# Peptides against a protein of PDB entry 3V4L: the designs that were tried, part 57

Target 1, 386 residues: chain A of PDB entry 3V4L
Amino acid sequence: GQPLAKDKVALLIGNMSYWEHPKLKAPLVDVYELTNLLRQLDFKVVSLLDLTEYEMCNAVDEFLLLLDKGVYGLLYYAGHGYENFGNSFMVPVDAPNPYRSENCLCVQNILKLMQEKETGLNVFLLDMCRKRNDYDDTIPILDALKVTANIVFGYATCQGAEAFEIQHSGLANGIFMKFLKDRLLEDKKITVLLDEVAEDMGKCHLTKGRQALEIRSSLSEKRALTDPVQGAPCSAEALVRNLQWAKAHELPESMCLKFQCGVHIQLGFAAEFSNVMIIYTSIVHKPPEIIMCDAYVTDFPLDLDIDPKHANKGTPEETGSYLVSKDLPKHCLYTRLSSLQKLKEHLIFTVCLSYQYSGLEDTVEEKQEVNVGKPLIAKLDMHRGL

## One batch from the design tools (peptide; aimed at target 1 E162)

Design b2_p21_2_s3 (made by RFdiffusion4, then SolubleMPNN; from b2_p21_2, 14 letters changed)
Fold by OpenDDE base, seed 1:
Structure b2_p21_2_s3 (fold): chain B 386 residues (1-386), chain A 21 residues (1-21)
Amino acid sequence: as target 1 above (386 residues)
Amino acid sequence: EEFEVVSFSSDEDREVIKYKK
């Protein structure tokens, strides 16, 4: 019969906004495109941008809690990285310059922990450089991996080589993701799918002789990303996993705010990623005596590092949100919250209505505090250890 | 159209290849 997955869970990490290293662009689009494809494949996807070392560790720990016997686990990473002694290291955004293994997440350590969960399939998709880091001579003492015939690595590049992105018109895509996305939905054994991606990448004149996909696999079974999820959650653990994933993706409900002047505002929320939310405000009713009115959001929790200069934009794109803009209502003010993992408390903020009456020169302001609880990934309390 | 192929290298001198279509 066709193999069945007990469940399918993916963690996607895209690191771009490095503190001490060159910024990347491709991880934004690549994590988003891969999220949408994996959702079509019935994966429970957690998508995270710009994680610190501590946040990456916690994201991996939460991902491992979603893994169990016969679950398909997929880890995707796009960012800076290196490979020393056959060990792959993912570089967090807060990594020092130079970074070392102590500042980075070892993929083989994550694999060990995934093997302890008795997973049905372990897929690693690593869109990072695989050059040696000469500033790190540490040989990780990895415990011997169990012989599980269920591991697949897709490396965007070969050992000692670099991965590349294509930058065009302010957007970028990774070379690996460019070819992977065209095949990811195919009902093929995952190694066969990746071999076809490797052949397609090999035809790319842009990266010929610079980047080549490498596949490392112990996968003895015909497992595919298209393999159906086993029906109704049969275990308490499967119910907990479904609830935990649902909790990490729960948006605040849209609100209708009524101000004393008779203006009505709709406050709405959209997820770009598991840690990135767009807030939008729209004027849904304005008394005729009010000639102008705008609804600004302000007074966000300090943990979110929101620059007011990037808040309350007339377009989603002006906030840095290029991906979900088509699904957003038009004629709003938009604010992008890009670091929801940092939120320790409830998301409390102020909606400020600025308005002018006909025949009055003075602008009037009314304020209303809004508490939306913990949105999206903030419900997982990823900071409980600090 | 101009586009760039940029390395994911963390090196300050990371490879940037400019293309013109």
Scores: peptide ipSAE 0.456, ipTM 0.913, DockQ to the pose 0.858
OpenDDE base, seeds 2, 3, 4, 5: peptide ipSAE 0.444, 0.444, 0.432, 0.436; ipTM 0.911, 0.911, 0.905, 0.907

Design b2_p21_2_s4 (made by RFdiffusion4, then SolubleMPNN; from b2_p21_2, 13 letters changed)
Fold by OpenDDE base, seed 5:
Structure b2_p21_2_s4 (fold): chain B 386 residues (1-386), chain A 21 residues (1-21)
Amino acid sequence: as target 1 above (386 residues)
Amino acid sequence: EKFEVVSYSPDKDRTVIEYEK
């Protein structure tokens, strides 16, 4: 029969805003587009941008908790990386210069832990360099991997080579994702799909002789990303997994705030990523006696590191939100929370209404505190242990 | 067209590649 996945789980990490290394741009687009494609394939997707070492470790640990026997696990990484002795290292945004294996996540260690879960398929899509790091002389003593036939690596480049993004005047995909996205929905064995992506990349004049996809696989079975999920979760573990994932993707409900002056504000929420949320405010009712009226969000938790200069923008794009702007209501003020993984407590903030009455020179302010609980990834408490 | 190519190796500087149309 057609193989069935017990469930499908994906962790997507895009690192761009490095502290000590060149900033990237493509991982933003790549993680977003891949998230939307994997959701169409019935994957439970956690999508995370700009993770520290600690945050990456916790994201991987939470991902591994979602894995079980016969589950399809997909890990995608876009960012800086290196390969020493066949071990792939993902570089966190807080990695020092130079970075070493102790500052990075080893993909083969993650694979070992995935093999312990008896997963039905393990897919690693690594959009990073595979050049040796000469500053890291450590040979990781990897424990022997189990001999399993359900592993697929799609490396964006060949061994010892570099992976690239091409920065244009606008947002663009990385080279690997540019070709992967066009094939990802095809009902093909995952190794056949990746081979077609490799051929498409090989035909491109931009990539020829610079970057070539490498496929490494032990996959003896015909498994595809399109393989249907088995029906109703029969195990307590599957129910817990589904509930945990659902919690990590639950947005706060839209709120209608009523001020004493009779102004009504709509407060809404949108997810850009699992750790990135847009807050938007709009004036839905204004008494005729009020001539000017603005509604600002302020007093965010310090853990989120929200610069007020980047809050309350007239467009989503002014916040750095270019991807979800089409799906947002128009004529709002927009604020982008890009680090929800840092949120230790409930998201409490203030909605400040500034207004002026007809015939009064002075502006009046009213404030309401809003508690929206733990939005999105903040429900997983990825900061556990800080 | 001029394109800026950025390596996913942090030890590499940004390279401008000119493509003649």
Scores: peptide ipSAE 0.288, ipTM 0.765, DockQ to the pose 0.631
OpenDDE base, seeds 1, 2, 3, 4: peptide ipSAE 0.278, 0.282, 0.280, 0.275; ipTM 0.764, 0.765, 0.759, 0.764

Design b2_p21_3 (made by RFdiffusion4)
Pose (drawn by RFdiffusion4):
Structure b2_p21_3 (pose): chain A 386 residues (1-386), chain P 21 residues (1-21)
Amino acid sequence: as target 1 above (386 residues)
Amino acid sequence: SEEEEEAALVSRDSTEVPPPH
């Protein structure tokens, strides 16, 4: 009568800043939006931006680790894609020009690994172009899929076609997400809902005849993204899964820093994506003997490659964050730490204090080191092992 | 406004990007 989910797990990857290929803009916004919608449907969500080939492989491994028998698994990719010889490929940021299947992730490979885990539902939302990579000489000769009647595909466009994004100077949105976001929360069967999305997408004027949603499904059960999760977890296997999930969305505690000069610096942290964290520095207390002082953050791990133009900015928007000043506490210095999947080490940076005493010209510098461990996805140790 | 929205439309295709010299 009622189909049930052992758990609902999602992996969302949004690639924008390609090294050898045109940079995109809507992936960040779409990924942010799909996480919020999928969390309302009670999904364990992993949100990641600008992954290399190696990094993309690890995100799939962490996602597969969160899938077991009866778990609804969902994969959303927004970025560059090509389709050769019946296979869909997601292109990582590190991809060369020209690129091949070896440089890319085959969705079919990911699907087989999910079937090996006995998942109740396999949903794929590929928000990418589907043309031929004429440079690709290799044909993967992949093994046949087990007939499991739970595979669902939500291609943003058809084979040989292109998926489009509206790059309006402001926010910038994807076409598939414009029509998906208004319908995702419906209690319809996943295939029926995706077809209703395909109808509204045809009413699109910007994309008519260039992009159409393609649905491919084997699903023979009235399964939906709104189906309930098996109430009390109470199983030992179910507990290990909730820990593995909580291990990736840990944020450092908002600490207060005391300086030898009697100045207090409040240090706050905000989550944007599993890959993205925002630090803010507020000067909470200073002694009367000091009037002039500015707190600044430096000496980040070189693995993260933090650009100076994204750090120590008056507002979060100036760092490139999707989060706005109403979401983040007011008046601090905001700094954006994207690319946490690059952190093998522990997070250590210096909160540097530049200050002046009453009646003196000289400028005094007080540097204090801060170790915040492995925030968010860095805690998963994606680089672990030999 | 419609012409600006059409001009802001961008494909996510990279298959025909020519290689560098």

Design b2_p21_3_s1 (made by RFdiffusion4, then SolubleMPNN; from b2_p21_3, 11 letters changed)
Fold by OpenDDE base, seed 3:
Structure b2_p21_3_s1 (fold): chain B 386 residues (1-386), chain A 21 residues (1-21)
Amino acid sequence: as target 1 above (386 residues)
Amino acid sequence: DLEELEKAVVSMSVVDVPPPA
């Protein structure tokens, strides 16, 4: 019979905004496109941008809590990375220059922990460079991996080689994701699918002789990303996993704010990623005596590091939100919260209504505090050790 | 053009940045 997954869980990390290293662009689009494809494949997807070492460790720990016997686990990483002694290291955004293994996450350590969960399939998609880091002479003593015959690595490039992105017109795609996305929905054994992606990359003149996909697999069974999830969650663990994932994806409910002047504001929320949310405000009712009014959001928690110059924009694109702008309502003011993983407390902020009466020169302000709880990934309390 | 597309291909490598002089 066709293999069944007990469940399917994916963690996608895209690191771009490095502190001490060259900034990337491709991980934004690549994580977004892959998230949408994996959701069509009935994966529970956590998608995270721009994580520190500590935040990456916590994201992996939360991902491992979602894994259990017969669950399909997929880890995707796009960002800076290196490979020493056959070990792959993912570089956090706060990594020093030069970075070492102590500043980075070892993929083989994550694989060991996934094997302890008795997973049905372990897929690693690593969209990073695989050059040796000569500043890291540490030979990691890794514990011996179990013989689980369920491991697949898709490396965007060969050992000792670079991965590339295509930067065009402000958006970029990784070369690997460009070819992977066209095949990811195919009902094929995952290694066969990746072999076809490797052939497509090999036909591209831009990648020929610069980047080639490497597949490393012990997968003895015909398992596909299309494999159906087993029906009703029969175990207490499956219910807990479903609840934990659902918490990390719960948006605040849209609300109607009423001001004393009689203006009504619609406040709404949209997810771009598990740690990135757009807040939008719109005037839904205005008394005729009010000639102009705008609803600004302000007084955000300091942990979110929100620059007011990037808040309250007339378009989603002016906030840096290019991907979800088509799904957002028009004629709002937009604010992008890009670091929800840093939120220690409830998201409390102020809606400030600025308005003018007909025949008065002075602008009047009314303020209303809003508490929306912990949105999206902030429900997992990824900061609890800081 | 092909030359503009070739210039748009950027390495995701950090390792080859010479230390600032």
Scores: peptide ipSAE 0.212, ipTM 0.713, DockQ to the pose 0.731
OpenDDE base, seeds 1, 2, 4, 5: peptide ipSAE 0.140, 0.125, 0.144, 0.144; ipTM 0.693, 0.664, 0.687, 0.679

Design b2_p21_3_s2 (made by RFdiffusion4, then SolubleMPNN; from b2_p21_3, 10 letters changed)
Fold by OpenDDE base, seed 5:
Structure b2_p21_3_s2 (fold): chain B 386 residues (1-386), chain A 21 residues (1-21)
Amino acid sequence: as target 1 above (386 residues)
Amino acid sequence: MMEELEKAVVSMDVTDVPAPA
């Protein structure tokens, strides 16, 4: 029979905005494109941008809570990284210069923890450099991995080599993702799919002699990313997993705010990533006595680190949102919340209506506080433990 | 196009960045 997944769960991390290291561009598009493809494959996808060490640890812990016997687990990472002694290290955005293994997440440690969950398939897609870090003399004494025969690594590059991005026309793609995306939906054993991606990369003149895919696998069974999820969640564990994932993906409901002056505002929400939300406001009704009015969002929680100069933009692109802008309503003011993983409390903010009456020079303000609870990833309380 | 794409290929490596002095 066709193999069945008990469920399918993916964690995608894209680190770009490094504090002490060169900024990347490709992880933005690559995480977004891969998220959309894995959703078409019925994966429960958590997609996170620009995580600190602590936030990456918590994201991995929450991902591991979604894993169970016969679940397919996929970890994708795009960012800076290194490989010492066959151990792969993902570099957080807050990593010092130079970084060491103590500042980074070891992929083989994550694999060990995934093996303890008795997963049906473990896939690692590592879109990072694999050069040695000469500042890290630590030989990680990793516990011996179990022989589970269900592991696949796709490394974007060879051992000791670099991974590359293509910076063209303002958006960048990783070379690995460029070829992976064209085949990811194919009903093939994951190792066969990755071998075909490796052949496509090897035929491309841009990659030839610069970057080559390395496949490391112990996968004894025919498992594919296309394998169907076993039907309705019949187990308590499957229900808990579905509820945990649903919490991390629940957007606030759109609201209609009514002001005393008779102006009505539509407040809406869109997810760009699991930790990135766009808030948008629009004037849906204006009394004829009001000649002009604008609806601003302000007074955000300090944990979100929102610069008011980057809020309330006339386009999604002016907020740095280039990917979801086509799916957003037009003629709004837009605000991008890019760090929802930092939100400790409910997302409470103010909607400020500024307006002017015909024949009055003075601008009038009305304010309403809005509580939307914990949006998206903020429902997981990734800060629980400090 | 192809030559422009070749110039657009950038390494994601950090090791060639000298540590701030």
Scores: peptide ipSAE 0.262, ipTM 0.741, DockQ to the pose 0.779
OpenDDE base, seeds 1, 2, 3, 4: peptide ipSAE 0.249, 0.184, 0.212, 0.228; ipTM 0.742, 0.690, 0.694, 0.725

Design b2_p21_3_s3 (made by RFdiffusion4, then SolubleMPNN; from b2_p21_3, 11 letters changed)
Fold by OpenDDE base, seed 4:
Structure b2_p21_3_s3 (fold): chain B 386 residues (1-386), chain A 21 residues (1-21)
Amino acid sequence: as target 1 above (386 residues)
Amino acid sequence: MMEELEAAVRSMSVVDVPPPP
């Protein structure tokens, strides 16, 4: 019979906004597109952008809590990285220049922890450079891996080589994701699927002799990303996993705010990623005596580091939200919260209505405080201990 | 062609490897 997954869980990390290193662009699109594809494959997907070392560690720990016997685990990483002595290191956004293994997450350590969960399949898709870091001669002392015969690595590039993103004026994928996305939904053994992606990438003139997909596998079974999840969660562990995933993806309910002047505002929420939320405000009722009114969001928690210059925009794109713009209501003011993992407390903010009456020159303001609890990934308390 | 190819892709490498001597 076709193999069955007990469940399917994916962690996708895209690091772009490095503090001490060159900024990337592709991870934004790559994480978003891969999230949508893996959701069509019935994966529970956690998608995270721009994580610090501590936040990456916590994201991996939370991902490991979603893993259990016979669960398919997929880790995707797009960002800066290196490979020393056959160990792959993912570079967090706060990594110093130069970085070392002590500032980075070792993928082989994550694999060890996944093997302790007795997973049904372990897939690593690493869209990072595999060049040696000459500033770090540390050999990580890793525990011996178990012989589980359920491991697949898809490296975007060869050992000692660089991975590339497409230099375009607009949104573009990395080279790996550009080819992976076209095949990912195919009902094929994951190694066969990746071999076909490698062949498609090998035909690309842009990367010929610069980047080639490397597949490293120990996969004894015909397992595919298309493998069906075993039916209704009958186990206590499956229920816990479903609840934990659901918590990480719970949006605040849309609110209708009523102001004393008789203006009604709709406050809405949309997820771009598990740690990125768009807030939007719209005027749903305005008295005719009010000639002008706008509903601004302000007074966000300092932990979110929201620049007011990027808040309350007339388009999602002006906030830096280029991907979900089509699914958002039009004619709102938009604010992008890109660091929900940093939220220690409830998301409390102010909705400020600025309005003008016909025949009065003065602008009037009314304010309402809104508490939306912990949205999305903020429910997992990824900052517990800081 | 090669220069146009270098203009079309960006390395995700952080390490400026000095050009070989």
Scores: peptide ipSAE 0.162, ipTM 0.656, DockQ to the pose 0.398
OpenDDE base, seeds 1, 2, 3, 5: peptide ipSAE 0.152, 0.056, 0.078, 0.117; ipTM 0.656, 0.579, 0.642, 0.630

Design b2_p21_3_s4 (made by RFdiffusion4, then SolubleMPNN; from b2_p21_3, 14 letters changed)
Fold by OpenDDE base, seed 4:
Structure b2_p21_3_s4 (fold): chain B 386 residues (1-386), chain A 21 residues (1-21)
Amino acid sequence: as target 1 above (386 residues)
Amino acid sequence: DLEALEKAVRSMSVVDVPAPP
């Protein structure tokens, strides 16, 4: 029979907004496109952008809580990275320059922890450089991995080589994701699928002699990303996993705010990623006596580091949201919250209505405080321990 | 054109490993 997954869970991390390192662009698009593809494959996907070391550790811990016996686990990482002595290190956005293994997450440590969960399949897709870091001579003492014949590594590049992103004026994929996305939905053994992606990369004039996919696998079974999830959640553990994932992806309900002047505002929420939410405001009713009327969001928690210069924009793109703009209502004011993992408390903010009456020069303001609880990933309390 | 390709693709490398001498 076709192999069955007990469940399918993916953690996707895209680091681009480095503090001490060159900023990337591809991880934004790559994480978004891969999220949409893995959702079509019935994966429970957690998608996270721009994580610190601490936030990456917590994201991995929460991902490991979603893993259990026979579950398919997929970790995707796009960002800066290095490989020393066959150990792959993912570089957090807060990593110093130069960084060391103590500032980074070791993929082989994550694999060890996944093996402790008795997972059915472990897939690592690493879109990062694999150059040696000569500033880090630390050899991680990794415990011996269990002999599990269920491991697949797809490295975007060869050992000692660089991974590349496409320099366009717009949004573009990394080189690996550009080819992976075209095949990811194919009903093939995951190693065969990745071999075909490697062949496609090898035929491209852009990548030929610069970047080649490396596949490392110990996969004894014919497992595919298309393998169906085993039935209704029959176990308490499967129910807990489903609830934990659902909790991390719950958006606030849309609100209709009524102001004393008779203006009605719709406040809406959209997820771009598990840690990135767009707030949008729209005027749904305005008395005819009110000639000008705008609804601003303000007074965000300091933990979110919301620059007012990027808030309350006339387009999603002006907030830095280029991917979900087609699915958003038009003619709103938009604010992008890109760091929901930082939210310790409830998301409380102010909706400020600024309006002018016909024949009055003075602008009037009315304010309402809104509490939307903990949206998306903020429900996981990824800051527990600070 | 290799130069056009070099302009179209950027490394995700953080460390300028000096070219071996």
Scores: peptide ipSAE 0.188, ipTM 0.695, DockQ to the pose 0.396
OpenDDE base, seeds 1, 2, 3, 5: peptide ipSAE 0.106, 0.033, 0.058, 0.186; ipTM 0.642, 0.587, 0.633, 0.692

Design b2_p21_4 (made by RFdiffusion4)
Pose (drawn by RFdiffusion4):
Structure b2_p21_4 (pose): chain A 386 residues (1-386), chain P 21 residues (1-21)
Amino acid sequence: as target 1 above (386 residues)
Amino acid sequence: SHADLTTFRGVITEEEAEEIL
């Protein structure tokens, strides 16, 4: 009568800043939006931006670790894609020009690994182009799929076609997400809902005849993204899964820093993506003997490769964050730490204080080191092992 | 030099949107 989910887990990857290929813009916005919608449908969501081939493989491994028998598994990719010989490929940021299947992740490979975990539902939302990579000589000769009647595909475009994004100077949106976001929360079967999305997508003027949604499904059960999760977890296996999930969305505590000169610096942290964290520095207290002072953040782990233009900015928007000044506490210095999947080490940076005493010209520098551990996805140890 | 690839995501510019809408 009523189909049930043991759990609902989602992996969303949005690649924009390609090294050898045109950079995209809408993936960040689309990924942010799909996480919020999928969380309303009570999904364990992993949101990640600008992953290399190696990094993309690890995200799939962490996602597979969160899937067991009866778990609804969902994969959303927004970035560069190509389709050769019946296989779909997602292109990582580190991809060379020209690139091949070896440089890329085959979706079929990911699907087989999910079937090995006995998942109740396998939903794939591929928001990517589907043309031939004429430079790809290798044909993977993949093993046949087990007939499981729970595979669902939401291709943003058809084979040999392109998926489009509207790059309006402001926000920038993807076409698949413009029509998906208004319908995703419906209690319809996943295949029916995706077809209703395909109708509204045909009413699109910007993309008519260039991009159409393609649905491929084996699903023989009235399963939906709104189906309920098996109430009380109470199983030992169910508990290990909730810990593994909470292990990735841990944020450092908003600490207060005391300086030898009697100045207080409030240090705040904000989550944007599992891969993205925002730090802000507020000068909370200073003694009367000091009137001039600015707090600035430096000495980040080189693995993160933090550009100076994205750090110590008056507002969060100036760092490139999707989060806005109404979401983040007012008046601090905001700094954006994207690329946490690059952190093998523990997070150590210096909160540097440049200040001046009453009646003196000289400028005094007081540097204090801060260790915030492994925030968010860095806690998963994706680089662990030999 | 760079290979001539077509396997890229399509982009709709402001100019193109003004012409279509």

Design b2_p21_4_s1 (made by RFdiffusion4, then SolubleMPNN; from b2_p21_4 with H2K R9P V11I E14D E18A)
Fold by OpenDDE base, seed 1:
Structure b2_p21_4_s1 (fold): chain B 386 residues (1-386), chain A 21 residues (1-21)
Amino acid sequence: as target 1 above (386 residues)
Amino acid sequence: SKADLTTFPGIITDEEAAEIL
């Protein structure tokens, strides 16, 4: 019969905004597009941008809690990385320059932990460089991997080579995701699908001799990303997994705020990623005696590191939200919260209505505090260990 | 580290970059 997945879970990490390393652009688009494709494949997807070492460790730990016997696990990483002695290291955004293995996540350690979960399939898609780091001679003593015959690595590049993106013209896929996205929905054994992606990359004049996909697999069964999820959750663990995933994707409900002046605003929320939320405000009712009014959001928790210069924009794009802008209502003010993983407490902020009456020169302000609880990934309390 | 293809002279043209976008 066709293989069944007990469930399908994906963790996607895109690191771009490095502190001590060159900034990237492609991971934004790559994580977003891959999230949408994996959702069409019935994956439970956690999508995270710009994680520190600690945040990456916690994201991996939370992902491992979603894994169980017969679950398909997919880890995608786009960012800086290196490979020493066949060990792949994902570089967090806070990694020092030069980085070492002690500042990075070893993919083979994650694989070991995934094998302990008795997963049905383990897929690693590593859109990172595989150059040796000459500043780190540490040889990780990895315990012997179990012979599970259910492992697939898709490396965006060959051993010792670079992975590339194009930063020209703003938003673009990385080279790997450009070819991967066109085939990802195909009902093929995952190793066959990746082999076709490797052929497409090898036929492209842009990538020929510069970047080539490498496949490392022990997959003995015909497993595909299209394999159907087993029906109703039959275990307590499956219910817990579904609840945990649902918590990581729960948006605040849209609300109507009423001010004393008689202005009504709509406050709404949209998810761009599991750790990135757009807040939008719109004036839904204005008394005729009020000639101008704007509803600003302010007084965010300091842990979110929100620059007021990038808040309350007339377009989603001015906040850096290019991907979900089509799904957002028009004629709002938009604010992008890009670091929801840093939120330790409830998201409390102020809505400030600034308005002017006809025939008065002075602006009037009214304020309302809003508590929306812990949105999206902030419900997982990724910081509970500090 | 991941690299921008456009930063390397003679790797891709602007037209070739536009085919990837």
Scores: peptide ipSAE 0.253, ipTM 0.784, DockQ to the pose 0.121
OpenDDE base, seeds 2, 3, 4, 5: peptide ipSAE 0.235, 0.018, 0.229, 0.231; ipTM 0.777, 0.597, 0.773, 0.775

